# Peptides against a protein of PDB entry 5VVV, part 98

Target 1, 276 residues: chain A of PDB entry 5VVV
Amino acid sequence: FLCGVVEGFYGRPWVMEQRKELFRRLQKWELNTYLYAPKDDYKHRMFWREMYSVEEAEQLMTLISAAREYEIEFIYAISPGLDITFSNPKEVSTLKRKLDQVSQFGCRSFALLFDDIDHNMCAADKEVFSSFAHAQVSITNEIYQYLGEPETFLFCPTEYCGTFCYPNVSQSPYLRTVGEKLLPGIEVLWTGPKVVSKEIPVESIEEVSKIIKRAPVIWDNIHANDYDQKRLFLGPYKGRSTELIPRLKGVLTNPNCEFEANYVAIHTLATWYKSN
Target 2, 276 residues: chain A of PDB entry 5VVV as posed
Amino acid sequence: FLCGVVEGFYGRPWVMEQRKELFRRLQKWELNTYLYAPKDDYKHRMFWREMYSVEEAEQLMTLISAAREYEIEFIYAISPGLDITFSNPKEVSTLKRKLDQVSQFGCRSFALLFDNIDHNMCAADKEVFSSFAHAQVSITNEIYQYLGEPETFLFCPTEYCGTFCYPNVSQSPYLRTVGEKLLPGIEVLWTGPKVVSKEIPVESIEEVSKIIKRAPVIWDNIHANDYDQKRLFLGPYKGRSTELIPRLKGVLTNPNCEFEANYVAIHTLATWYKSN

## One batch from the design tools (peptide; made by RFdiffusion4, then SolubleMPNN)

Design b2_p17_4_s1 (from b2_p17_4, 6 letters changed)
Fold by OpenDDE base, seed 1:
Order: C-alpha cells, then structure tokens, then sequence
Structure b2_p17_4_s1 (fold): chain B 276 residues (1-276), chain A 17 residues (1-17)
C-alpha cells in the first residue's frame, strides 16, 4: 500500500530542504511514499524534453539519496502530454533518454502523467492510433518495459475523476481502453468522483476499479489549495472510510502549496491509514 | 499557452465542487 504525499500542485515548488524535512516526517508517521510531480517544474511538464543540468542532477541525486535514507519510496513523475507526438519515434526516444538520466540518479520508481491536457491528437497520431487512450497506453507500456518493469510505475489518465469521464465512469471508452490495454503491473491514479472530492464513497472505487481492472492509487486533492490562493485547508483528512484501504493500491495526498500548512493534513492521513 | 489553458480548466473544475 502506497501512502504519503504527491507534490502535484500548480505554483512554487517546495525547496530541497522542505522535501528532506517531509521525508523525515513521513518516516516518523510510518508513511512510505513521495511522488515528485510539481506542475511548475519546467523539466517535469512544459520542457519535459530537456535534460537536467549538472547542478540539477546533483540536487536530484541528493534528494533521492535522502528519500532512501528515510525509507521513503521516491517516485519521479513526468508530464509530456501538453505537446508530445505519440507516433513520433524521436519523441519516444527523447522520453526514454530523460528517464534514463533520472535512473542514473538512483531513481527506481516512475510515473507518466496525462492529467490536464487537450483530448485532441495531432493529425500524425490520428493516422496511427484509434484513440487518445490507445496512444497514451502504447507509450506508457513501452516506457514501462524499457525501464525493465520497475516495481512501482504509475499512470495518470486524462479522465482522472468521475466528472471527467465521458459519458460516465462505467461506460467511458477511454477508461475501458486503459483497463484492457495498460500492462497489469502499472498502477492508475484517481482523484475520486471529482477533481476535489469532498467524499470518496466505496461504491465509486468499486465502479472505477471494475473498468480499469485494478485497484487505483488515490491522488487526493482534499487539501489542495493551488486553485484558491486565498484559502488554506487546515482540517483533518476526512470523507474517506477506512473500508477504502483494502480496495486501494494507495493514497497520496496533494496538499497545500505552503509546506508549513500541511502538518494536520499529513498527520491525519497517517492516523487514518493506521486505523485499519 | 496550452499549459495556461489546462491550468485554467483544472481551476474551474476544482472550484465547481
């Protein structure tokens, strides 16, 4: 069971010292996972093709080593979906080279994210792939196999919550393609019925699990505040029955952008996880 | 940009709930 934090918000990323302090807190609270997915990290999303500099490489190696010291699984995410051409072998090779570089930093766990992107493929991709889901699954499977089938590999769908599913969760052709064609060793991220789910009913997890043919990992936006800079979410982790735990592969909370505001959010997630 | 458009769509969805 993956339990911890995803740094997955829009806005100023956390500094390396905050991330190291996070790992210490995660270990102390018996949580086990950190997902690196800061949307405003240029080499994660907008400039995903660009290799890390020598200085950036040193920082990432140090961060990954710190995660290992605290027995926290460091998952490196990349979000190529804004402008990737899926059918272009050069794009696939560029993605492989980027993940090879991160593997050299000592990273062993990875995520490929297709959240918050346009659903329209370019003309070249439409000639090769029958749908957007087929294009995403093809590259995800290829990358997963190229990396030697790492123990932890995550996929974030474009339809990552109930309200984004067309026509709905159980009838989505997109999620059906993901469930049928995504390799079984790849985990699927999900935010619940909504982008920010006040509640995640057990029945809603059973519904999505059926179509994706696996238990999801929850990307939990309950404490996310990137969409409203005037608010801090300081309340407890709530609206999730402990009956979800045996029905999930994990829970990663995407908390407030302000690192110092997240004590209650993360501590109460840990209490929830240990209560089962 | 594609980035800004996607960010705005996420923010609208996050606020709609």
Amino acid sequence: as target 1 above (276 residues)
Amino acid sequence: SLYEKAKEEYFKAALAD
Scores: peptide ipSAE 0.667, ipTM 0.956, DockQ to the pose 0.913
Fold by OpenDDE base, seed 5:
Structure b2_p17_4_s1 (fold): chain B 276 residues (1-276), chain A 17 residues (1-17)
Amino acid sequence: as target 1 above (276 residues)
Amino acid sequence: SLYEKAKEEYFKAALAD
């Protein structure tokens, strides 16, 4: 069971010292996972093709080593979906080289994120792939196999919540393709019925699990404030029955942008997780 | 930009939810 934090918000990423402090707190609270997915880290999303510099490499190596020291699984995410051409072998090779570099930093767990992108493929991809889901699954499976089928590999769908599913969760051709064609060893991220799910009913997890043919990992936006930085979400982790735990592969909270605001959010997630 | 549009779509959804 993956339980911890995703740094998945828009806005200024956490500094390396904050991330190291996070790992210390995660270990202390008996949480086990950190997903590196900061939207405004340029080489994560906007410039995903660009290799890390020597200085950036040293920082990431140090961060990954710190995660290992605190027994936290470090998952490196990349978000190529804004401008990747899935059918272009050069794009696939560029993605492989980027993940090879991160593998050399000592990273062993990875994620491909296709959240917050246009649903329309370019003309070249339409000639090769029958749907957007087929294109995403194809590259995800290829990368997963290329990396030697790592123990932890995550996929974030474009339809990552109930409200983004067309026509709905149980009838989505996109999620059906993901469920049928995504390799079984790849986990699927999900935010619940909504982008910011006030509640995640058990029945909603059973519904999505059926179509994706696996238990999801919750990317939980309950404490996310990137969409309204005038607000701080200081309340406890709530609206999730402990009956979800046996029906999930994990829960990763995407909390407030303000690192110091997240004590209650993360601590109460840990209490929730340990209650079952 | 594509990035800005994507961010705006997320923000609209997050505020509507």
Scores: peptide ipSAE 0.578, ipTM 0.937, DockQ to the pose 0.936
Fold by OpenDDE base, seed 4:
Structure b2_p17_4_s1 (fold): chain B 276 residues (1-276), chain A 17 residues (1-17)
Amino acid sequence: as target 1 above (276 residues)
Amino acid sequence: SLYEKAKEEYFKAALAD
């Protein structure tokens, strides 16, 4: 069971010292996972093709080493979906080289994210892939296998919540393709019925699990405030029955952008997780 | 940009919830 934090918000990424402090807190609270997915880290999303500089590499190596020191699984995410051409072997090779670099930093767990992107494929991809889901699954499977089938590999679908599913969760051709074609060792991220799910009913998890053919990892936006940074979400982790725990592969909270605001959010997630 | 558009769409969705 993956339980911890995803740094998955828009806005200023946390600094390395905040991330190290996070790892210390995660360990102390018996959480086990950090997903590196800061939207405004340029080499994560907008410039995903760009290799890390020597200085950036040293920082990431140090960060990954710190995660290991605190027994926190460091999952490196990359979001190529804004402008990748899935059918272009050069693009796939570029993605492979980027992940090879991160592997050299000592990273062993990875995520490929297709959240917050346009659903339309380019003409070249339409000639090769039956659907957007087929293109995403193809590259995800290829990367997963290329990396030697790491123990933890995550996929974030473009339809990552109930409200993004067309026509709905149980009938989504996109999620059906993901469920049927994504290799079984790859985990699927999900935010619940909504982008910011006030409640995540058990039935909603059973519904999505059926179509994706696996228990999801919750990317939990309950405390996310990137969409309205004039608000801070300081309340406890709630609206999730502990009956979800045996039905999930994990929960990663995507909390407030302000690192200092997240004590209650993360601590109460830990309490929730340990209560079952 | 594609990034800004997608970010705005996410924000709208998150605020609608």
Scores: peptide ipSAE 0.670, ipTM 0.957, DockQ to the pose 0.934
Fold by OpenDDE base, seed 3:
Structure b2_p17_4_s1 (fold): chain B 276 residues (1-276), chain A 17 residues (1-17)
Amino acid sequence: as target 1 above (276 residues)
Amino acid sequence: SLYEKAKEEYFKAALAD
């Protein structure tokens, strides 16, 4: 069971010292996972093709080593979906080389994220793939296999919540393709019925699990505030029955952008996790 | 940019909740 934090917000990424402090807190609270997915990291999303510099590499190696020191699984995410051409072998090779570099930093767990992207494929991809889901699954499976089928590999769908599913969760052709064709060792991220789910009912998890043919990992936006910088979510982790735990592969909270605001959010997630 | 458009769409969806 993956339980911890995703740094998955828009806005200023946490500094290395904050991330190290996070790992210390995660260990202390018996949480086990950190997903590196800061949307404003240029080489994560906008410039995903660009290799890390020597200086950036040293920082990431240090960060990954710190996660290991605190027994936290460091998952490196990349979000190529803004402008990747799925059918172009050069793009696939570029993605492979980027992940090879991160593997050299000592990273062993990875994520491919297709959240917050246009649903339309380019003309070249439309000639090769029957749907956007087929294109995403194809590259995800290829990368997963290329990396030697790492123990933890995550996929974030473009339809990552109930409100993004067309026509709905149980009938989504996109999620059906993901469920049927995504290799079984790849985990699927999900935010619940909504982008920011006030509640995640057990029945909603059973519904999505059926179509994706696996238990999801919750990307939990309950404490996310990137969409409204005037709000701070200081309340406890709530609206999730502990009955979800046996039905999930994990829960990763995407908390407030302000690192110091997240004590209650993360601590109460830990309490929730340990209560079952 | 594609980035800014996607961010705005996410923010709109997140605020609708």
Scores: peptide ipSAE 0.644, ipTM 0.952, DockQ to the pose 0.969

Design b2_p17_4_s2 (from b2_p17_4, 9 letters changed)
Fold by OpenDDE base, seed 4:
Structure b2_p17_4_s2 (fold): chain B 276 residues (1-276), chain A 17 residues (1-17)
Amino acid sequence: as target 1 above (276 residues)
Amino acid sequence: SAYEKSKEATKKAALAD
């Protein structure tokens, strides 16, 4: 069971010292996972093709080593979906080289994120792939196999919540393709019925689990404030029954952008997780 | 809620930029 934090917000990423402090807190609270997915890391999303510099490499190696010191699984995410041409072998090779570099930093767990992108393929991809889901699954499976089938590999669908599913969760052709074609060792990220789910009913997890043919990892936006910087979410982790835990592969909270605001959010997630 | 619509709108806006 993956339980911890995703740094998955828009806005200023956390500094390395905040991330190390996070790992210390995660260990102390018996949480086990950090997903590196800061939307405004240029080399994560907008410039995903760009290799890390020597200085950035040293920082990431130090961060990954710190995660290991605190027994925290460091998952490196990349979001190539803004401008990748899935049918172009050069793009696939560029993605491979980027993940090879991160593998050299001592990273062993990875994520491909296709959240917050258009459903439209370019003309070249439409000639090769039957749908956007087929293109995403193809590259995700290829990368997963290329990396030697890592123990933890995550996929974030473009339809990552109930409100993004067309016509709905149980009838989504996109999620059906993901469920049928995504390799079984790849985990699927989900935010619940909505992008910010006030509640995640058990029935909603049973519905998505049927179509994706696996238990999801919750990307939990309950404490996320990137969409309203005038608000801090200082309340407890709530609106999730503990009956979800046996039906999930994990829960990763995407908390407030303000690192120091997250004590209650993360601590109460840990209490929830241990209350089984 | 209006707030969930705001996050969906912000995430959709971050697609358009």
Scores: peptide ipSAE 0.051, ipTM 0.769, DockQ to the pose 0.091
Fold by OpenDDE base, seed 5:
Structure b2_p17_4_s2 (fold): chain B 276 residues (1-276), chain A 17 residues (1-17)
Amino acid sequence: as target 1 above (276 residues)
Amino acid sequence: SAYEKSKEATKKAALAD
């Protein structure tokens, strides 16, 4: 069971010292996972093709080493979906080289994120792939196999919540393709019925699990404030029954952008997780 | 809620920019 934090918000990323402090807190609270997915890291998303500099490499190596020191699984995410051409072998090879670089930093767990992108393929991809889901699954499976089938590999679908599913969760052709074609060892990220789910009913997890043919990992935006930085979400982790735990592969909270605001959010997630 | 719509709207706006 993956339980911890995703740094998955828009806005100013946490500094390395905040991330190290996070790992210490995660260990102390018996949480086990950190997903590196800061949307405004240029080399994570907008410039995903760009290799890390020597200085950035040293920082990431230090961060990954710190995660290991605290027995926290460091998952490196990349979000190539803004401008990747899925059918282009050069794009696939560029993605491979980028993940190879991160693997050299001692990273062993990875995520491909296709959240917050247009669902329209380019003309070249439409000639090769029957749907956007087929394109995403193809590259994800290829990368997963290329990396030697890592123990933890995550996929974030473009339809990552109930409100993004067309026509709905159980009938989504996109999620059906993901469920049928995504390799079984790849985990699927999900935010619940909505992008920010006030509640995640058990029935909603049973519905999505059926179509994706696996238990999801919850990307939980309950405490996310990147959409309204005038608000701080200081309340406890709530609106999730503990009956979800046996029906999930994990829960990763995407909390407030302000690192210091997240004590209650993360601590109460840990209390919720340990109540099983 | 207005909250959930704002998150969805902001994430969608980050698609348009």
Scores: peptide ipSAE 0.053, ipTM 0.774, DockQ to the pose 0.090; fails the geometry check
Fold by OpenDDE base, seed 2:
Structure b2_p17_4_s2 (fold): chain B 276 residues (1-276), chain A 17 residues (1-17)
Amino acid sequence: as target 1 above (276 residues)
Amino acid sequence: SAYEKSKEATKKAALAD
């Protein structure tokens, strides 16, 4: 069971010392996972093709080593979906080389994120792939196999919550393709009924699990504030029954951008997880 | 809620830019 934090917000990423302090807190609270997915990290999303500099590599190696020291699984995410051409072998090769570099930093767990992108393929991809889901699954399976089938590999769908599913969760052709074609060893991220779900009912997890043919990992935006920086979410982790735990592969909270605001958010997630 | 709609709108706007 993956339980911890995704740094998955828009706005200023956490500094390396905040991330190390996070790992210490995660270990102390018997949480086990950190997903590196800061939207405004240029080499994560907008410039995903760009290799890390020597200085950036040293920082990431230090961060990954710190995660290991605290027994926290460091999952490196990349979000190539803004401008990748899925059918272009050079793009696939560029993605492979980027993940090879991160593998050299000692990373063993990875994520491909296709959240917050247009649900439209370019003309070249339309000639090769039957749908956007087929394109995403193809590259995800290829990368997963290329990396030697790592124990933890995550996929974030473009339809990552109920309100993004067309026509709905159980009838989504996109999620059906993901469920049928994504390799079984790849985990699927899910956010619940909405981008910010006040509640995640058990029935909603059963519904998505059926179509994706696996238990999801929750990307939980309950404490996310990147969309309204005038608001801090200082309340407890709530509106998730503990009956979800046996129906999930994990829960990763995407908390407030302000690192210091997240004590209650993360601590109460840990309490929730240990209450099963 | 209006809040969930705001996050969805912001994430959708980040798609349109």
Scores: peptide ipSAE 0.047, ipTM 0.754, DockQ to the pose 0.089
Fold by OpenDDE base, seed 3:
Order: C-alpha cells, then structure tokens, then sequence
Structure b2_p17_4_s2 (fold): chain B 276 residues (1-276), chain A 17 residues (1-17)
C-alpha cells in the first residue's frame, strides 16, 4: 500500500530542505511514499525533453538519497503530454533518455502523468493510434518495459476523476482502453468522483476499479489549494472510509502549496491509514 | 499563468458541482 504525499500542485515547488523534512515526517508517521510531480518544475512538464544539468542532477541525487535514508519510496513523475507526439520514435527515445538519467540518480520508481492535457491527438498520432488512450497506453507500456518493469510504476489518466469521464466512469471508452491495454504491473492514479473530492465513496472506487481492472492509487486533492490561493485547508483527512484501504493500491495526498500548512493533512492521513 | 487560471477555474468548478 503506497501511503504518503504527492508534490503535485501548481505554483512554486518545495525546496530540497522542505522535501527532506517531509521525508522525516513521513517516516515518523509510518508513511512510505513521496511522488515528485511539481507541475511548475519546467523539466517535469513544459520542458520534459530537457535533461537535468549537473547541478540539478546533484540536487535530485541528494533528494533521492535522503528519501532512501528515511525509508521513503521516491517516485519520479514526468508529464510529457502537453506536446509529445506518441507515434514519433524520437519522442519515445527522448523520454527513455530522460528516465535513464533519473534512474542513474538512484530512482527506481516512476510515473507517467497525462493529467491536465487536451484530449486531441495530433494528425500523426491519429494515423497510428485508434484513440488517445491507445497512444498513452502504448508509450506507458513501452517505457515500463524499457525500465525493466519497476516494482512501482504509476500512470495518471487524462480522465483521472469521475467528472472527467465521458459519458461516465463505467462506460468511458478511454478508461476501458486503459483497463484492457495497460500492463497489469502499472498502477493507475485517481482523484475520486471529482478533481477535489469532498468524499470518496466505496462504490465509486468499486466502479473505477472494475473498468481499469485494478485497485487505483488515490491522488487526493482534499488539502490542495493551488486552485484557490486564498484557501488554506487545515482540516483533517476525512470523507474516506477506512473500508477503502483494502480496495486501494495507495493514497497520496496532494496538500497545500505552503509546506508548513500540511502538518494536520499528513498526520491525519497517517492516522486514517493506521486505523485499518 | 493562463493555464493556472484555467486549472483554477476547472478545480473551482469541480468543487462547486
């Protein structure tokens, strides 16, 4: 069970010292996972093709080593979906080289994120792939196999919540393709019925699990505030039955952008997880 | 950014519904 934090918000990423302090807190609270997915890290998303500099490499190596010191699984995410051509072997090769670099930093766990992108494929991809889901699954499977089938590999669908599913979760052709074609060792990220789910009913997890043919990892935006800079949610982790735990592969909270605001968010997630 | 505003709008809409 993956339980911890995703740094998955828009806005200024956390500094390395905040991330190290996070790992210490995660260990102390018997949480086990950090997903590196800062949306405004240029080399994570907008410039995903660009290799890390020597200085950036040293920082990432230090961060990954610190995660290991605190027994925290460091998952490196990349979000190529803004401008990748899925059918172009050069794009696939560029993605491979980027993940090779990160693997050299001592990273062993990876994520491909296709959240927050347009559903329209380019003309070249439309000639090769039957749908956007087929394109995403093809590259995800290829990368997963290329990396030697790492123990933890995550996929974030473009339809990552109930409100983004057309016509709905159980009938989504996109999620059906993901469920049928995504390799079984790849985990699927999900935010619940909404992007920011007030509640995640058990039935909603049973519904999505059926179509994706696996238990999801919750990307939980309950404490996210990147969508409203005036919001600071200091409430407990709630609206999730502990009956979800045996039906999930994990829960990763995407908390407030303000690092110091997240004590209650992360601590109450840990309490929730241990209550099963 | 324009994207941040679009996401803010999308996330706010998803909370309002």
Amino acid sequence: as target 1 above (276 residues)
Amino acid sequence: SAYEKSKEATKKAALAD
Scores: peptide ipSAE 0.041, ipTM 0.754, DockQ to the pose 0.389

Design b2_p17_4_s3 (from b2_p17_4, 7 letters changed)
Fold by OpenDDE base, seed 1:
Structure b2_p17_4_s3 (fold): chain B 276 residues (1-276), chain A 17 residues (1-17)
Amino acid sequence: as target 1 above (276 residues)
Amino acid sequence: SKYEEAKKRYFEAALAD
């Protein structure tokens, strides 16, 4: 069971010292996972093709080593979906080289994210792939196999919550394609019925699990505040029955942008996890 | 930009819920 934090918000990323302090807190609270996915890290999303500099490489190697010291699984995410051409072998090769570089930093766990992108494929991709889901699954499976089938590999769908599913969760052709064609060793991220789910009913997890043919990992936006800079979410982790735990592969909280505001959010997630 | 359009869609969805 993956339990911990995803740094997955829009806005100023956490500094390396905050991330190291997070790993210490995660270990102390018997949590086990950190997902690196900051939306405003240029080499994660907007400029995903660009290799890390020598200085950036040294920082990432140090961060990954610190995660290992605290027995925290460091998952490196990349979000190429804004402008990748899926049918172009050069684009696939560029993605492979970027993940090879991160593998050399000592990273062993990876995520490929297709959240917050347009559903329209370019003309070249439409000639090769039957749908957007087929294009995403094809590249995800190829990358997963190229990396030697790492023990932890995550996929974030474009339809990552109930309200984004067309026509709905159980009838989505997109999620059906993901469930049927995504290799079984790849985990699927999900935010619940909504982008910011106040509640995640057990029945809603059973519904999505059926179509994706696996238990999801929850990307939990309950404490996310990137969409409202005037608010801090300081309340406890709630609206999730502990009966969800045996029905999930994990829970990663995407908390407030302000690192110092997240004590209650992360501590109460840990209490929830240990209460099962 | 595609980035700003995507961010806007996320923010609108997050605020509607």
Scores: peptide ipSAE 0.652, ipTM 0.955, DockQ to the pose 0.941
Fold by OpenDDE base, seed 5:
Structure b2_p17_4_s3 (fold): chain B 276 residues (1-276), chain A 17 residues (1-17)
Amino acid sequence: as target 1 above (276 residues)
Amino acid sequence: SKYEEAKKRYFEAALAD
């Protein structure tokens, strides 16, 4: 069971010292996972093709080493979906080289994120792939196999919540393709019925699990404030029955942008997880 | 930009509570 934090918000990423402090807190609270997915890290999303510099490499190696020191699984995410051409072998090779570089930093766990992108494929991809889901699954499976089938590999669908599913969760052709074609060793991220789910009913997890043919990992935006930085979400982790725990592969909270605001959010997630 | 459009869609959905 993956339990911890995803740094997955828009806005100023956490600094390396905050991330190291996070790992210390996660260990202290008996949480086990950090997903590196800062949307405004340029080499994560906007400039995903760009290799890390020597200085950036040293920082990431140090960060990954710190995660290991605190027994926290460091998952490196990349979000190529804004401008990747899935059918272009040069794009696939560029993605492979980027993840190979991160593997050389000592990273062993990875994620491909296709959140917050247009559903429309380019003309070249339409000639090769039957649907957007087929294109995403194809590259995800290829990358997963290229990396030697790592123990932890995550996929974030474009339809990552109930409200993004067309026509709905149980009838989504996109999620059906993901469920049928995504290799079984790849985990699927999900935010619940909404992008920010006040509640995640058990029945909603059973519904999505059926179509994706696996238990999801919750990317939990309950404490996310990137969409309204005038608000701080200082309340406890709530609206999730502990009955979800045996029906999930994990829960990763995407909390407030302000690192110092997240004590209650993360601590109460840990209490929730241990109550099962 | 595609980034800004995507961010906007996320923000609108996140606020649609």
Scores: peptide ipSAE 0.647, ipTM 0.955, DockQ to the pose 0.886
Fold by OpenDDE base, seed 4:
Structure b2_p17_4_s3 (fold): chain B 276 residues (1-276), chain A 17 residues (1-17)
Amino acid sequence: as target 1 above (276 residues)
Amino acid sequence: SKYEEAKKRYFEAALAD
């Protein structure tokens, strides 16, 4: 069971010292996972093709080493979906080289994120792939196998919540393709019925699990405030029955952008997780 | 930009919740 934090918000990423402090807190609270997915880290999303500099490499190596020191699984995410051409072997090779570099930093767990992108494929991809889901699954499977089938590999669908599913969760052709064709060792991220799910009913997890043919990892936006930086979510982790725990592969909270605001959010997630 | 458009869609969805 993956339980911890995803740094998955828009806005200023956390500094390396905040991330190290997070690992200390996660260990102390018996949480086990950090997903590196800061949307405004340029080499994560907008400039995903760009290799890390020597200085950036040193910082990431140090961060990954710190996660290991605190027994936190460091999952490196990349979000190529803004402008990748899935059918272009050079793009696939560029993605492979980027993940090879991160593997050299000592990273062993990875995520491919296709959240917050246009559903339209370019003309070249339309000639090769039957759908956007087919393109995403193809590259995800290829990368997963290329990396030697790492123990933890995550996929974030473009339809990552109930409200983004067309026509709905159980009938989504996109999620059906993901469920049928994504290799079984790849985990699927999900935010619940909504982008910011106040509640995640058991029935909603059973519904999505059926179509994706696996238990999801919850990317939990309950404490996310990137969409309204005038608000801080200081309340406890709530609206999730402990009956979800045996039906999930994990829960990763995407908390407030302000690192210092997240004590209650993360601590109460840990209490919830240990209550089962 | 595609980034800004996608960010806007996320923000609108997150605020609608």
Scores: peptide ipSAE 0.655, ipTM 0.956, DockQ to the pose 0.927
Fold by OpenDDE base, seed 3:
Structure b2_p17_4_s3 (fold): chain B 276 residues (1-276), chain A 17 residues (1-17)
Amino acid sequence: as target 1 above (276 residues)
Amino acid sequence: SKYEEAKKRYFEAALAD
């Protein structure tokens, strides 16, 4: 069971010292996972093709080593979906080389994210793939296999919550293709019925699990505040029955942008997780 | 930019919830 934090917000990423402090807190609270997915890391999303510099590489190696020191699984995410051409073998090879570089930093767990992108494929991809889901699954499976089928590999669908599913969760052709074609060793990220789910009913997890043919990992936006910088979410982790735990592969909270605001968010997630 | 458009779509969805 993956339990911890995703740094998945828009806005200023946490500094390396904050991330190390996070790992210490995660270990202390018996949480086990950190997903590196900061939207404003240029080489994560906007410039995903660009290799890390020597200085950036040293920082990431140090960060990954710190995660290991605290027994935290470091998952490196990349979000190529803004401008990747799925049918172009050069794009696939570029993605492979980027993940090879991160593998050299000592990273062993990876995520490929297709959140917050347009459903429209380019003309070249439309000639090769039957749907956007087929294109995403194809590259995800290829990358997963290329990396030697790592123990933890996450996929974030474009339809990552109930409100993004067309026509709905159980009838989504996109999620059906993901469920049927995504290799079984690849985990699927999900935010619940909504982008910011106040509640995640058990029945909603049973519904999505049926179509994706696996238990999801919750990307939990309950404490996310990137969309409203006037708010801090200081309340406890709530609206999730502990009955979800046996029905999930994990829960990763995407908390407030302000690192110092997240004590209650992360601590109460840990309490929730240990209450089973 | 595609990035800003994506961010806007996320923010609009997150605020609607």
Scores: peptide ipSAE 0.633, ipTM 0.952, DockQ to the pose 0.970

